# Peptides against a protein of PDB entry 4N3Y: the designs that were tried, part 63

Target 1, 83 residues: chain A of PDB entry 4N3Y
Amino acid sequence: ETRDQVKKLQLMLRQANDQLEKTMKDKQELEDFIKQSSEDSSHQISALVLRAQASEILLEELQQGLSQAKRDVQEQMAVLMQS

## One batch from the design tools (peptide; made by RFdiffusion4, then SolubleMPNN)

Design b2_p18_1_s2
Fold by OpenDDE base, seed 1:
Order: structure tokens, then sequence, then C-alpha cells
Structure b2_p18_1_s2 (fold): chain B 83 residues (1-83), chain C 83 residues (1-83), chain A 18 residues (1-18)
């Protein structure tokens, strides 16, 4: 019966539309997630880069300090031996 | 006419299914992209963490070296002044 | 990392336009 076919197709159409709506929502959520995730990762990476840079600066300072300490010792020992 | 309704609904159903298929493909592509992006970012972050850790170790070594240098100077100066 | 963001944005734009 044609009427039965109409009802069947109406049901199928509703089901298809429901699935479409769900899938489109899921897609949108994924797009939003990607944006958020990328921003978060960018910030995390930037923080790590800054930390690495800070450590590098500290390393240089310690290296300079060690070199200066050696120089100071040498000078002071020279003074003591000469006095 | 019921037959016309059937044909109309058939067309609408086909259109809905086409959109559904397209949207599902797009969703899948986004999921794949998220996975790939997350893995890449994870590796990058891990590399930065390891670099930071290496720098921290080096800092400790330099700190120890500086402390030892100071101690050595103090001892040697004491010996020189006492001799 | 900005290049990655740009790629993401481009992909999303292409997806929306399709």
Amino acid sequence: as target 1 above (83 residues)
Amino acid sequence: as target 1 above (83 residues)
Amino acid sequence: FQELLEQIQELMQQSRAS
C-alpha cells in the first residue's frame, strides 16, 4: 500500500535527519576541541620553551661564576705568595 | 496524491543520506587529524621536557663545581696564610 | 606551532566549505 510506503519513508527520513543532526553536532564539537587543544598545547610548549631559556641563562651565570671564582683564587693566591 | 508524497519523501531521504554520508566523512577526517596532531604535540612536549631535565642536571653539576671551587680556595688560602 | 594552527584552521575551513 502506498500509504504504508509513505509512513515508512517518513520514518526513515526522520531517522536519517536525526543521525545527520547528531553527526553535525559531533563534528562541531570536534572542531571546537581541535581549536582548544591546539591553543592549550601552544601555551604548554611556550611555557616549556621559556623554562628552557631560563635554565640556559642560569647555566651561563653559573659558568661565569665558576670562571670568576677560579680567577679570584688565582689572584688571591698570588697576592698571598708575594706578600 | 500519495504517490507524489512517496516520491517526494524518497528524494528527501536520498538528500538526507547524502548529507549524512558527507558529514560522517568529515567527522572521521577530523578525528584522524586530532589523533595525529595530539601525537605530534606529545612528542614535541616530551622532547622539551627532556631538554629541560638535561639542563637541570647540568645546573646541578655547575653548582657543585662552584661550591667545590670555593672550598678549595678557602683551604688553599688557609694553608698559604698558615705557612 | 602557529603553522599547525594555520593548518588546523585551513582544514576546518575546507571541511565547512565542502
Scores: peptide ipSAE 0.059, ipTM 0.391, DockQ to the pose 0.006; fails the geometry check
Fold by OpenDDE base, seed 4:
Structure b2_p18_1_s2 (fold): chain B 83 residues (1-83), chain C 83 residues (1-83), chain A 18 residues (1-18)
Amino acid sequence: as target 1 above (83 residues)
Amino acid sequence: as target 1 above (83 residues)
Amino acid sequence: FQELLEQIQELMQQSRAS
């Protein structure tokens, strides 16, 4: 009976639409997650890079200090030897 | 006394060197962490992108099915109206 | 890493537009 067939098809259509909406939602959530994750990672990495740069500055300062200290020791040793 | 001064400077030099080595280690660990984190994030994001692509395919299929179902319903409705 | 992010964003944009 055509009427019954139409009703069946209408039900199928509703079911298909519901599934479509669900899938659209899921995809959107996934995209949002990817975006957020990427942003978080970018921020975290940037922060760590800054920390690494700070360490580099400290290393350079320490190297300079070490070099100066070495020179000072050598100078004092020379004075001691001459005394 | 010069000798005592030299000994003091030598101690300071050792301390500075120890600190330098520690800082170098810390920097290296930080760089390694950044590298690993970036790689991990890249892999994870790639996997999620593939998942999103799969969802897109499903969405397209559902849309096609929905369109066909709609047409079928409309056709049956027309037949019913003519009957 | 920034290049990767740009590529991902571009792909997502294209997907949404299609």
Scores: peptide ipSAE 0.042, ipTM 0.479, DockQ to the pose 0.011
Fold by OpenDDE base, seed 3:
Structure b2_p18_1_s2 (fold): chain B 83 residues (1-83), chain C 83 residues (1-83), chain A 18 residues (1-18)
Amino acid sequence: as target 1 above (83 residues)
Amino acid sequence: as target 1 above (83 residues)
Amino acid sequence: FQELLEQIQELMQQSRAS
């Protein structure tokens, strides 16, 4: 009967609408998650880059110190050999 | 004595070199970590973007389906009322 | 760098031997 068919279609429509709303919500949550994840990663990477730069500065200072120490040892050795 | 001073400087030099090597290793590990972390994040974000796109397609299909269902219900209702 | 240390050690040994 036609009335039964209409009721069936109405049920299908409600079910589809529920699915639509659910999926729209899920999509929004996913987009929010992507945004947050990207921002977190960006901040973490930036912090790590700063740490790497600090290490670079330390390494340059150590290199300079080692070069000077090398020269000092050479000079002291020269004195020792001349005496 | 000069010889003792030389020995002291040699020790200092070795200690400094050890620190330099250690710090260089740490810096490299940090850079490797940054690279890996960035790649992992990029891949994950890309995957999530694809999921979001899939959801968008589904939503568009559902929207179309709902519109059609609405029209079908209206037509059936018209038939019912005319009979 | 290690080469320099070796040279220094060698010179010290030579000085002691002479």
Scores: peptide ipSAE 0.027, ipTM 0.447, DockQ to the pose 0.052
Fold by OpenDDE base, seed 2:
Structure b2_p18_1_s2 (fold): chain B 83 residues (1-83), chain C 83 residues (1-83), chain A 18 residues (1-18)
Amino acid sequence: as target 1 above (83 residues)
Amino acid sequence: as target 1 above (83 residues)
Amino acid sequence: FQELLEQIQELMQQSRAS
């Protein structure tokens, strides 16, 4: 009968609504996770970049010092050989 | 004496060079790590985005079904009330 | 949507009572 059909449809409607709400929640959770993960990675990478830059600065300083030391050794060797 | 000074400078030079090489290695490792981490995160995020998109498609389908169900219930209720 | 369901239920109840 029509009444029974309506009751069936009401159940189907409720079930569909429940599934819709669940799916909406799942989607939102995924989006939130993506955002959080991206932000975390971005910050981590930024920190690593800073460390790399610091190492680069140190490298340049060491290279400069090394070059100077080489020159100093050569100068002193010249003195030794000429004395 | 000058000879002793030269020997000292030679040692300093060697030490500086060793430190330079170590620092260069460290920097390279950091750069490699950054690259790897970035690639991993990028791929992971892409996968999550695809999942989110799939959920969105499902959501739209459910919404369409829900709307249809609502209309069907209303139609059947109209029949019931008019009978 | 919930309101619609409630209205439907109310109408069904009225139909039953009549």
Scores: peptide ipSAE 0.036, ipTM 0.470, DockQ to the pose 0.052

Design b2_p18_1_s3
Fold by OpenDDE base, seed 1:
Structure b2_p18_1_s3 (fold): chain B 83 residues (1-83), chain C 83 residues (1-83), chain A 18 residues (1-18)
Amino acid sequence: as target 1 above (83 residues)
Amino acid sequence: as target 1 above (83 residues)
Amino acid sequence: MQQLLEQVQELMQQSAAQ
């Protein structure tokens, strides 16, 4: 009878709504996770960038120093050979 | 009347199901995004690790070379002073 | 430099945990 159909549909509707709410909650949690993960990654990457830059500067300084030291040695050798 | 209620509930149920399907699709897309993002991050981090290690090796080599070069210059200076 | 490597390794571990 129609009454029984109404009851059945009401139950199905409640079940569908419950599942919808659950799925929406899950979606929200995923969105929150993505947001937080992105922020965390951004900060970590920034720190790595700074450290990489520091290493680059140090490397450049060492390269320059090494090159100069080599030149200095060569000059000293030249002086010795001429003496 | 009950008949009208049935029609209304049927419509609401269809709407709820449509929204559920949409939300489930969105959830799936987010999951796929997270998965892909994680994989991308992993590969990027691995590349950064390798580069960092390479830089470390280079730094150590340069430090050693610089130290040796300084010693060599000092030795040459000593020779010159004694001559 | 060692600290940098450690940080990168930690990041990899965090990423792998996802």
Scores: peptide ipSAE 0.040, ipTM 0.359, DockQ to the pose 0.010
Fold by OpenDDE base, seed 5:
Structure b2_p18_1_s3 (fold): chain B 83 residues (1-83), chain C 83 residues (1-83), chain A 18 residues (1-18)
Amino acid sequence: as target 1 above (83 residues)
Amino acid sequence: as target 1 above (83 residues)
Amino acid sequence: MQQLLEQVQELMQQSAAQ
């Protein structure tokens, strides 16, 4: 019966419409999430890069200090041996 | 005492080195994580896009069917009214 | 796609009103 067919198709259409709407919403939410996550991560990475660079500078300074300290010890030992 | 100074600086250098190494490792791990997360999300979005497109096609087909069904019902009603 | 969704909703409303 044609009337029954119409009702059936209307039901299917409503279901399909609901699914489409949900899918579109979910997709948009996922895209928004990815965008936000990427931005947050980018900031975090940048912070870590700065930290690593600071550590590198510190290491170089400490190495210089260590080298100087070693030389100073050597000089003291030389004086002791000569006295 | 200079010897004590050397030992102190050596300790500081070791600590700084450990921190630098850790920071570099953490940065790399974060970058790897972001890369993987982005790839996974990209695949998921693509899947949702395909699903949305499929739903769109379905909706169009159902609309056509519904329109035809409505016409069929109208024709049946016309025949009934004429008889 | 958003326009299509709106059109579908309008169609359903019209059909329900008949």
Scores: peptide ipSAE 0.036, ipTM 0.435, DockQ to the pose 0.006
Fold by OpenDDE base, seed 4:
Structure b2_p18_1_s3 (fold): chain B 83 residues (1-83), chain C 83 residues (1-83), chain A 18 residues (1-18)
Amino acid sequence: as target 1 above (83 residues)
Amino acid sequence: as target 1 above (83 residues)
Amino acid sequence: MQQLLEQVQELMQQSAAQ
């Protein structure tokens, strides 16, 4: 019966629509996740880079201090040996 | 006493060196972490992008199916109304 | 895609009303 066929096709259409809606939702969630993940990673990396840069500054200061300390020790040793 | 001063400075130098070594290690660990984190994120994002693309293909297929189903329903409705 | 969904939904509503 044609009427029955129409009803069946309407059901199929509804099911297809439901699947489409679900898939669209899933896609949107994935896109949002990608965006958020990328932003979060970017922020974290930036913070870590800044920390690394701070460490580099400290290293430079330490190197200078060590060089000076070495010179001071050598000078004092020379004085001691002359006394 | 000069001798005591030398000993004190030697200790200070040793302590500074220890701090330098520690800081160098910490910096290296941070650099390694940044590198690994960036690579991991890149791979994850790539995988998610591929998944999103697969979803897009599915959506296109669903859209085509829905369009056909719509046409079929309309045709059947027309036949029914003529009967 | 949103437009397509709306069109499909409208069609289903019309069919149900008949």
Scores: peptide ipSAE 0.038, ipTM 0.476, DockQ to the pose 0.006
Fold by OpenDDE base, seed 2:
Structure b2_p18_1_s3 (fold): chain B 83 residues (1-83), chain C 83 residues (1-83), chain A 18 residues (1-18)
Amino acid sequence: as target 1 above (83 residues)
Amino acid sequence: as target 1 above (83 residues)
Amino acid sequence: MQQLLEQVQELMQQSAAQ
């Protein structure tokens, strides 16, 4: 029966539409999640990079201090040996 | 006293060296952590992107089905109206 | 895609009104 067929098709159309809406939402949520995850990671990594840079500066200072200390020891030993 | 001064400087030198070694280790660990974290995030994001692409394909299929369903309904309604 | 969805919804509303 044509009438019944139309009703069936209308139902199928509604079901398809509902599924489409659901899938669209799921896709959007996934994209949003990816975006947020990437941003969070980026921020964290940036902070860690800055920390590493701070450590680099400290290392440079320590190296300079160590070099100077070595020189100081050498100088004082020279004085002692000449005594 | 010069001798005592030398001993003091030698101690300071040893302490500085120990601190330097520690800091070098800390820096390396931090860099390794950053690298690993970035790689882990990259892999996860890649997987999510692929999932999103799969969803896109599904959406396209649903759209095609929905379009066809709409046409089918229209055709059957035309038949009904002409009855 | 959103436009198609809207069109389908409109069609369903029209058919329901018949």
Scores: peptide ipSAE 0.041, ipTM 0.476, DockQ to the pose 0.006

Design b2_p18_1_s4
Fold by OpenDDE base, seed 5:
Structure b2_p18_1_s4 (fold): chain B 83 residues (1-83), chain C 83 residues (1-83), chain A 18 residues (1-18)
Amino acid sequence: as target 1 above (83 residues)
Amino acid sequence: as target 1 above (83 residues)
Amino acid sequence: LQQLLQQVQELMQSSAAS
């Protein structure tokens, strides 16, 4: 009887160990995924930030151009009014 | 001639303004996307971290169980050897 | 957009020359 009990316990130990190893693998894969996902997101965000910065530069240039054009129009209108 | 030039400038100003407004909209949408994407990623990462923590708890429990089972087997083996 | 800005600049230059 005791021998049989020992054999049962040994089997249960093997089963538990298999589950442990499987879970360890799954945990590691999850951690690797998190790391990779975070890096990918970081790269994507950085790229989008660069695009936003480019847009900001363009907007500043457009606004400057518009301001100058407006001034030029106003000057010419003044000349027209004087005529 | 000057009047015609003023009209042309006015048209170009309108066009430039339209482009400015469009670009401002696009920039805002991009910024909103970045913000939302970052928040979504944060949520996903947090969820995955929680899963990893659950796995860690399970692993600790399994290891504890294995250790206890091993001790029990050893005790029974000792009894067998005494018989 | 850059083309539009360039056109505006060119128009301003031509206007100034007149």
Scores: peptide ipSAE 0.074, ipTM 0.473, DockQ to the pose 0.005; fails the geometry check
Fold by OpenDDE base, seed 3:
Structure b2_p18_1_s4 (fold): chain B 83 residues (1-83), chain C 83 residues (1-83), chain A 18 residues (1-18)
Amino acid sequence: as target 1 above (83 residues)
Amino acid sequence: as target 1 above (83 residues)
Amino acid sequence: LQQLLQQVQELMQSSAAS
């Protein structure tokens, strides 16, 4: 019966339209999440890179200090043994 | 007194060495964290991109289906009105 | 870096032993 067929198609159209709207929403949310996640990670990584650079500078300073202190200890030990 | 000076320098060397070891550990942990965080984010983003692509494909299929269904409903409504 | 640390530790050990 033609009327029943039309009603069936109308229901199918409504269901398909609902699914389309849901899918469009989900896609947009995923794109927004990807963008936000990427930005957050980028900023976090940048901060950690800067911290690592600060540690590198400190390491270089400490190495110089340790080298100098080692030499000073060796000199004073030599003087102590001679006296 | 030379002996006291040597003892002082030895203490300073120990303190500096401890700080150096701590800093080296911290730097390594930061580098490892950066690497792991970057990898985790990359994998998560990739998964979400694939999901977004799947939604895009579904959207295209649904659009085609809706267009076809709309045409079918219009044809059957015309037939119903003529009969 | 690690070599320097090892040298410093050896120096401190020798100083403590004497």
Scores: peptide ipSAE 0.054, ipTM 0.472, DockQ to the pose 0.005
Fold by OpenDDE base, seed 4:
Structure b2_p18_1_s4 (fold): chain B 83 residues (1-83), chain C 83 residues (1-83), chain A 18 residues (1-18)
Amino acid sequence: as target 1 above (83 residues)
Amino acid sequence: as target 1 above (83 residues)
Amino acid sequence: LQQLLQQVQELMQSSAAS
């Protein structure tokens, strides 16, 4: 019966719309998550890069200090040998 | 006394070397972490992009199905009105 | 390290554009 067919189709239409709405929401949530995750990772990596750079500077300072200390020791040993 | 000075400098030199070694290790660990973290993030983002694309395809299918269903309902209602 | 950071930034841009 045509009336029954119409009612069935209306139900199917409502169900389809409900599914569409849910899927649209899920997609949006996924996109938001991707954006947030990417931004968070970027900030974290930037911080780590800065730390690495600071460590590099410290290494340079330590190496230079070590070289100077070695020279100082050598000089004092030479003085001792001559005493 | 010169001998005492030499011994002090030798201690300082050893301490500096120890600190240098530690800092070099820490820097290497940081670099390794950055590399691993970046690779992991890249793979995760790629997976999320694929999921988003799949959702987009599904949305297209649902929209097309909904449009067809709507047309079918309209057609049947027209038949009913003419009966 | 700078190169790695640049690669990450490019990846983020690609993801946002997808």
Scores: peptide ipSAE 0.026, ipTM 0.481, DockQ to the pose 0.012
Fold by OpenDDE base, seed 1:
Structure b2_p18_1_s4 (fold): chain B 83 residues (1-83), chain C 83 residues (1-83), chain A 18 residues (1-18)
Amino acid sequence: as target 1 above (83 residues)
Amino acid sequence: as target 1 above (83 residues)
Amino acid sequence: LQQLLQQVQELMQSSAAS
């Protein structure tokens, strides 16, 4: 009886250890995934920020150019009417 | 001797189970974190896509406006020289 | 901007895939 119980407990212990190992492995994989994902996201976001900033610069340039062009047209019209 | 071994194995089994439970909890927390992070990222990215698209529309409008303004200036200059 | 949109879309797809 006692020997049978020892064998049973040994089996249960092995099963628990196996499951523990598996779970620990899974946990580690998730941690690795999170770390890698975070790094990748950081790089991607940085690139997008730079591109967005470049677009903002272009927008501002175009806005200024358009405003200037409008002013120039108005000036020419004024000259035309004065002559 | 056998009884002592039974007690030892019972203790080891309990310890393994306790560690297993802890590790499983940690794993679940990581999974929850990943899920939540992914959802949050998805929402953020969608918002950025919409903003980027809006910016593209604005850029195109400004480009067209600038081109038109340039043509208008040229036309006025031509008229001015002809008169 | 189209390139930016493409990058953002790719990021969205990557996020959705993970």
Scores: peptide ipSAE 0.023, ipTM 0.371, DockQ to the pose 0.010

Design b2_p18_2_s1 (from b2_p18_2, 8 letters changed)
Fold by OpenDDE base, seed 5:
Formats: C-alpha cells, sequence, structure tokens
Structure b2_p18_2_s1 (fold): chain B 83 residues (1-83), chain C 83 residues (1-83), chain A 18 residues (1-18)
C-alpha cells in the first residue's frame, strides 16, 4: 500500500512539474510579447506626436500668412479706392 | 524507508502545486495587462490619427487660402498698375 | 496630402480591426 502511494505521488509530481514548466514558458512568451508590443507602440506614438507637433507649427505659420495676405489684399483695395 | 519517501513526495507535491498556482496567477495577470495595454494603446493611437487627419485637412485648407490670397493680392496689384 | 490621408486611414483601419 505504501509502495503504491509512492509510485502514485511520483507520477503526480512529474505531471505537476510538466505543467509548471509549460506554464512558465507561456508566461515568458507573454512577457516577451508585452515588452515588444509596448516598445512598438511607444515608437509609433512618438512618431505621431512629432508629426502632430510639426503640423501644429505649420498651421500657425499658415494662419499667420493667411491673415497677412488678407490684410495686404484689404490694403490694396483701400489704395484702389483712394486712387 | 518507504513511509519516509511518501512523506517527502507529499511535501514536494504540495510545493509544486503551490508554485504552479502562483505561476498560473502571474500568467493570468500578464494576460490581463496585455489586453488592457493593447486596448489603451489602440485608443490613444486612434485619437492621434484622428487629430493628425484633422490637422492635415486644415493644412490643405490654409494652404489653399494662402495661395488664393496671394493671387488676389497680385490681381489687385495688377489692377492698380493698369489704373 | 491625399497620400498622407490614405496612410493615416490605413493605420486607423488597422487599429479599428483589433
Amino acid sequence: as target 1 above (83 residues)
Amino acid sequence: as target 1 above (83 residues)
Amino acid sequence: SAAVQAALAKLQAFLNSK
């Protein structure tokens, strides 16, 4: 009876170790995925942020240019009316 | 001797099961983190994409406006010279 | 530009497919 218990427990221990090894491997793969995914997302977001900033600067410049152009047209129209 | 082996294996089995349970819990937490992180990143990137698109449209409109304003100024200058 | 919008749309579509 005791001998049978030993054999049973040995089998159960091996099975538990096999499951542990597999689970540890799965966990490691998930950690690797998280690391890679976070880095990829970080770089992608950073690129978009830089592009958005560049566009924002250009928007300000174009708005300024448009305002100036409008003023220049108005000034020329005024000159035309005065002549 | 056999009795001692049974007791030892019972202890080792309990320890293995404890480690398995902990590792499974850790794995689950990582899966939850991956899911949440991927969703968060997706939403953040989508928001940046939409903002970039809006800015791109505005850039085109402003560029068109600036070009038109420039042409209008040139036309008024020509009229001024002809009068 | 149309090319930029197309690229952004593609990226957005990819994200929305998730």
Scores: peptide ipSAE 0.025, ipTM 0.349, DockQ to the pose 0.014
Fold by OpenDDE base, seed 3:
Order: structure tokens, then C-alpha cells, then sequence
Structure b2_p18_2_s1 (fold): chain B 83 residues (1-83), chain C 83 residues (1-83), chain A 18 residues (1-18)
């Protein structure tokens, strides 16, 4: 019957609208998540790179200090051996 | 006393070595973390982009289907009104 | 290090392309 066909089509239309609305929301949420995740990752990694660079500077300073300390100890040992 | 000076310098040298070793380890761990984090983020975001693109295709299909369904309902309503 | 900087540059380029 035509009336029953119309009711069936109306139901299908409502279902399609529901799916469309949900998909639209899901897509937008994914795009928002990607944007936010990208920004968060960029900030985190940049901060960690700076930290690593600071550690590199410290390493160089410590190596220099260690070399000097070694020389100082050797010199003092020489003095001690003379006494 | 010279001997006491030597012992003090030896202690300082050991402490410097400990600091150097720790800093070296920390720097390497940070670099490893950055590399791994970058790879993980890249993969995750790429996957999400593909998902979003799939949703976009679905949205376009649903919009087309919705338009057709609306037209079909209107046509059937016209037939019903004639009966 | 150069390796860390290179990794960061590649990631930033990737993120900017999205």
C-alpha cells in the first residue's frame, strides 16, 4: 500500500538523518582531536629537545671539569711524592 | 696537608664522574623518548586523518541519499494525495 | 644533537602538513 510505503520511507529518512548527524559530529571531533594532539605533541617534543640540549651543555662542562680535576690530582700527587 | 688535598680532589673527581654518567644516560633516554614519541604521534595522526577522510566520504554519500529519500517521499505523498 | 634537531624538524614539518 502507498501509505505504508510512505511510512517506511519516512522511517528511513529519519534514520538517515540520525546517521548524518552522528557522522558529522564524529568527523568534527576527530578533526579537533588531531589538531589538539598535534599541538600537544609539538609542545612536548620541543620542551624535551630543549631539555636534552641543556643536558648536552652540562655534559660538556662536566667533561671539561673532569679533565681539569684529573690534571690537578696528578699534579698534587707529584708534589706528595716529592715530600 | 697535601695528602688531604689529594683525597678531597679524588672525591670530587668521583662525584664528577657520577654526574657525567648520569647526565649522559639522561640525555640518551630523552633523545630516545623524543624519537619514539615522534614516530608514535606520526602514526597515530596519520591513522586518524584517514579515518576523518573516510567519514567525509560517508557524509557526502549520506547527504546524497538523504536528498534522494526526501524527493522519493515527496513523490509518494503526491501519489497518495491523488488516490 | 643534530639527530634530535633533525627528528624535531621532521615532526614539525609533518604536523604542519596536516
Amino acid sequence: as target 1 above (83 residues)
Amino acid sequence: as target 1 above (83 residues)
Amino acid sequence: SAAVQAALAKLQAFLNSK
Scores: peptide ipSAE 0.061, ipTM 0.468, DockQ to the pose 0.015
Fold by OpenDDE base, seed 2:
Structure b2_p18_2_s1 (fold): chain B 83 residues (1-83), chain C 83 residues (1-83), chain A 18 residues (1-18)
Amino acid sequence: as target 1 above (83 residues)
Amino acid sequence: as target 1 above (83 residues)
Amino acid sequence: SAAVQAALAKLQAFLNSK
C-alpha cells in the first residue's frame, strides 16, 4: 500500500541523510589532512634546504682553504730548498 | 725548523682534502634525499587529492539523491492523503 | 644543483596551491 511506500521512502531519506553527513565529515577530514601534510612536508624540506646550503658554504670554505694550504706548502718548500 | 713546518702543512693539506671529499659526499646525499622526499610527498598528496575529489563527487550525488527522495516522499504523502 | 632547486620550486608551488 501507499502507506508502506511512504514509510520506505522516509527510511531511505534518513539513510541518505546519514550518508551525506558521513561523506561531508570524511571530505573535510581529507582536506584537513592534505593541508597538514603539505605544511609538514614544506617545513621539513625547507629545513633540509638550509642544511644543504650550510654544506655548500662549508664546501666553498674548504676548497678555499685547500687552495691556500697548497700554496703555503709550496712556498715553504721553496724556502727550504734555498737553505 | 722549516722542514717540520712543511710536514705539518702537508698533513693539514691532507686533512683538508679529506674533509672536502666528505663534505662533497654529504652535500650530494642531502640533495638526493631532498629530491626523493619531494617526489614522494608530491605523489602522496596527488593521491589524496584524487580521494578528496571522489568524496566531493559522492557528496554531490548524495545531495541530489536526498533532494529527490524528499520530493518523492512529499508526492507519495499527497497521494495518500487523497485516498 | 639546478635540477634539485627546480624540483623544490615546483613542489613548493604545488604545496602553496593547497
Scores: peptide ipSAE 0.060, ipTM 0.466, DockQ to the pose 0.014
Fold by OpenDDE base, seed 1:
Structure b2_p18_2_s1 (fold): chain B 83 residues (1-83), chain C 83 residues (1-83), chain A 18 residues (1-18)
Amino acid sequence: as target 1 above (83 residues)
Amino acid sequence: as target 1 above (83 residues)
Amino acid sequence: SAAVQAALAKLQAFLNSK
């Protein structure tokens, strides 16, 4: 009967819409998660990059200091050998 | 007419199902993206952490070397002053 | 180092694109 078919299709439509709504909600939550996760990762990586950069600068300074100290020792040894 | 109502509801059901399928596809793509992005970020952060750790170790070694060099210079200066 | 600077620049560009 056509009437029964209408009733059935109405039910199926409601079910489809319910599923659609749920799926859309899930999708939105994933989008929000992606956004938040991306921001967190970016900030963490930025912090690590800055720390690495600071360490590299300090390394260069210490290397220069060590080289200078080595030269100073050699110079004083030369003076000692001369006297 | 009931017949026309059936036709209309059939169309609406098809449209709803089409939208549902598209939304489900989008959701799946987002899930895949999240998985891939999470792996990439984790690996990148791990690499940066290891590099930072290596730099810190090297910094400590250079600091020790610089301190030792300083002591050596002072010792040689003392010897020079004695002779 | 150049590598760190490049990484920082890329990351900053990424942040600015948000």
Scores: peptide ipSAE 0.028, ipTM 0.351, DockQ to the pose 0.012

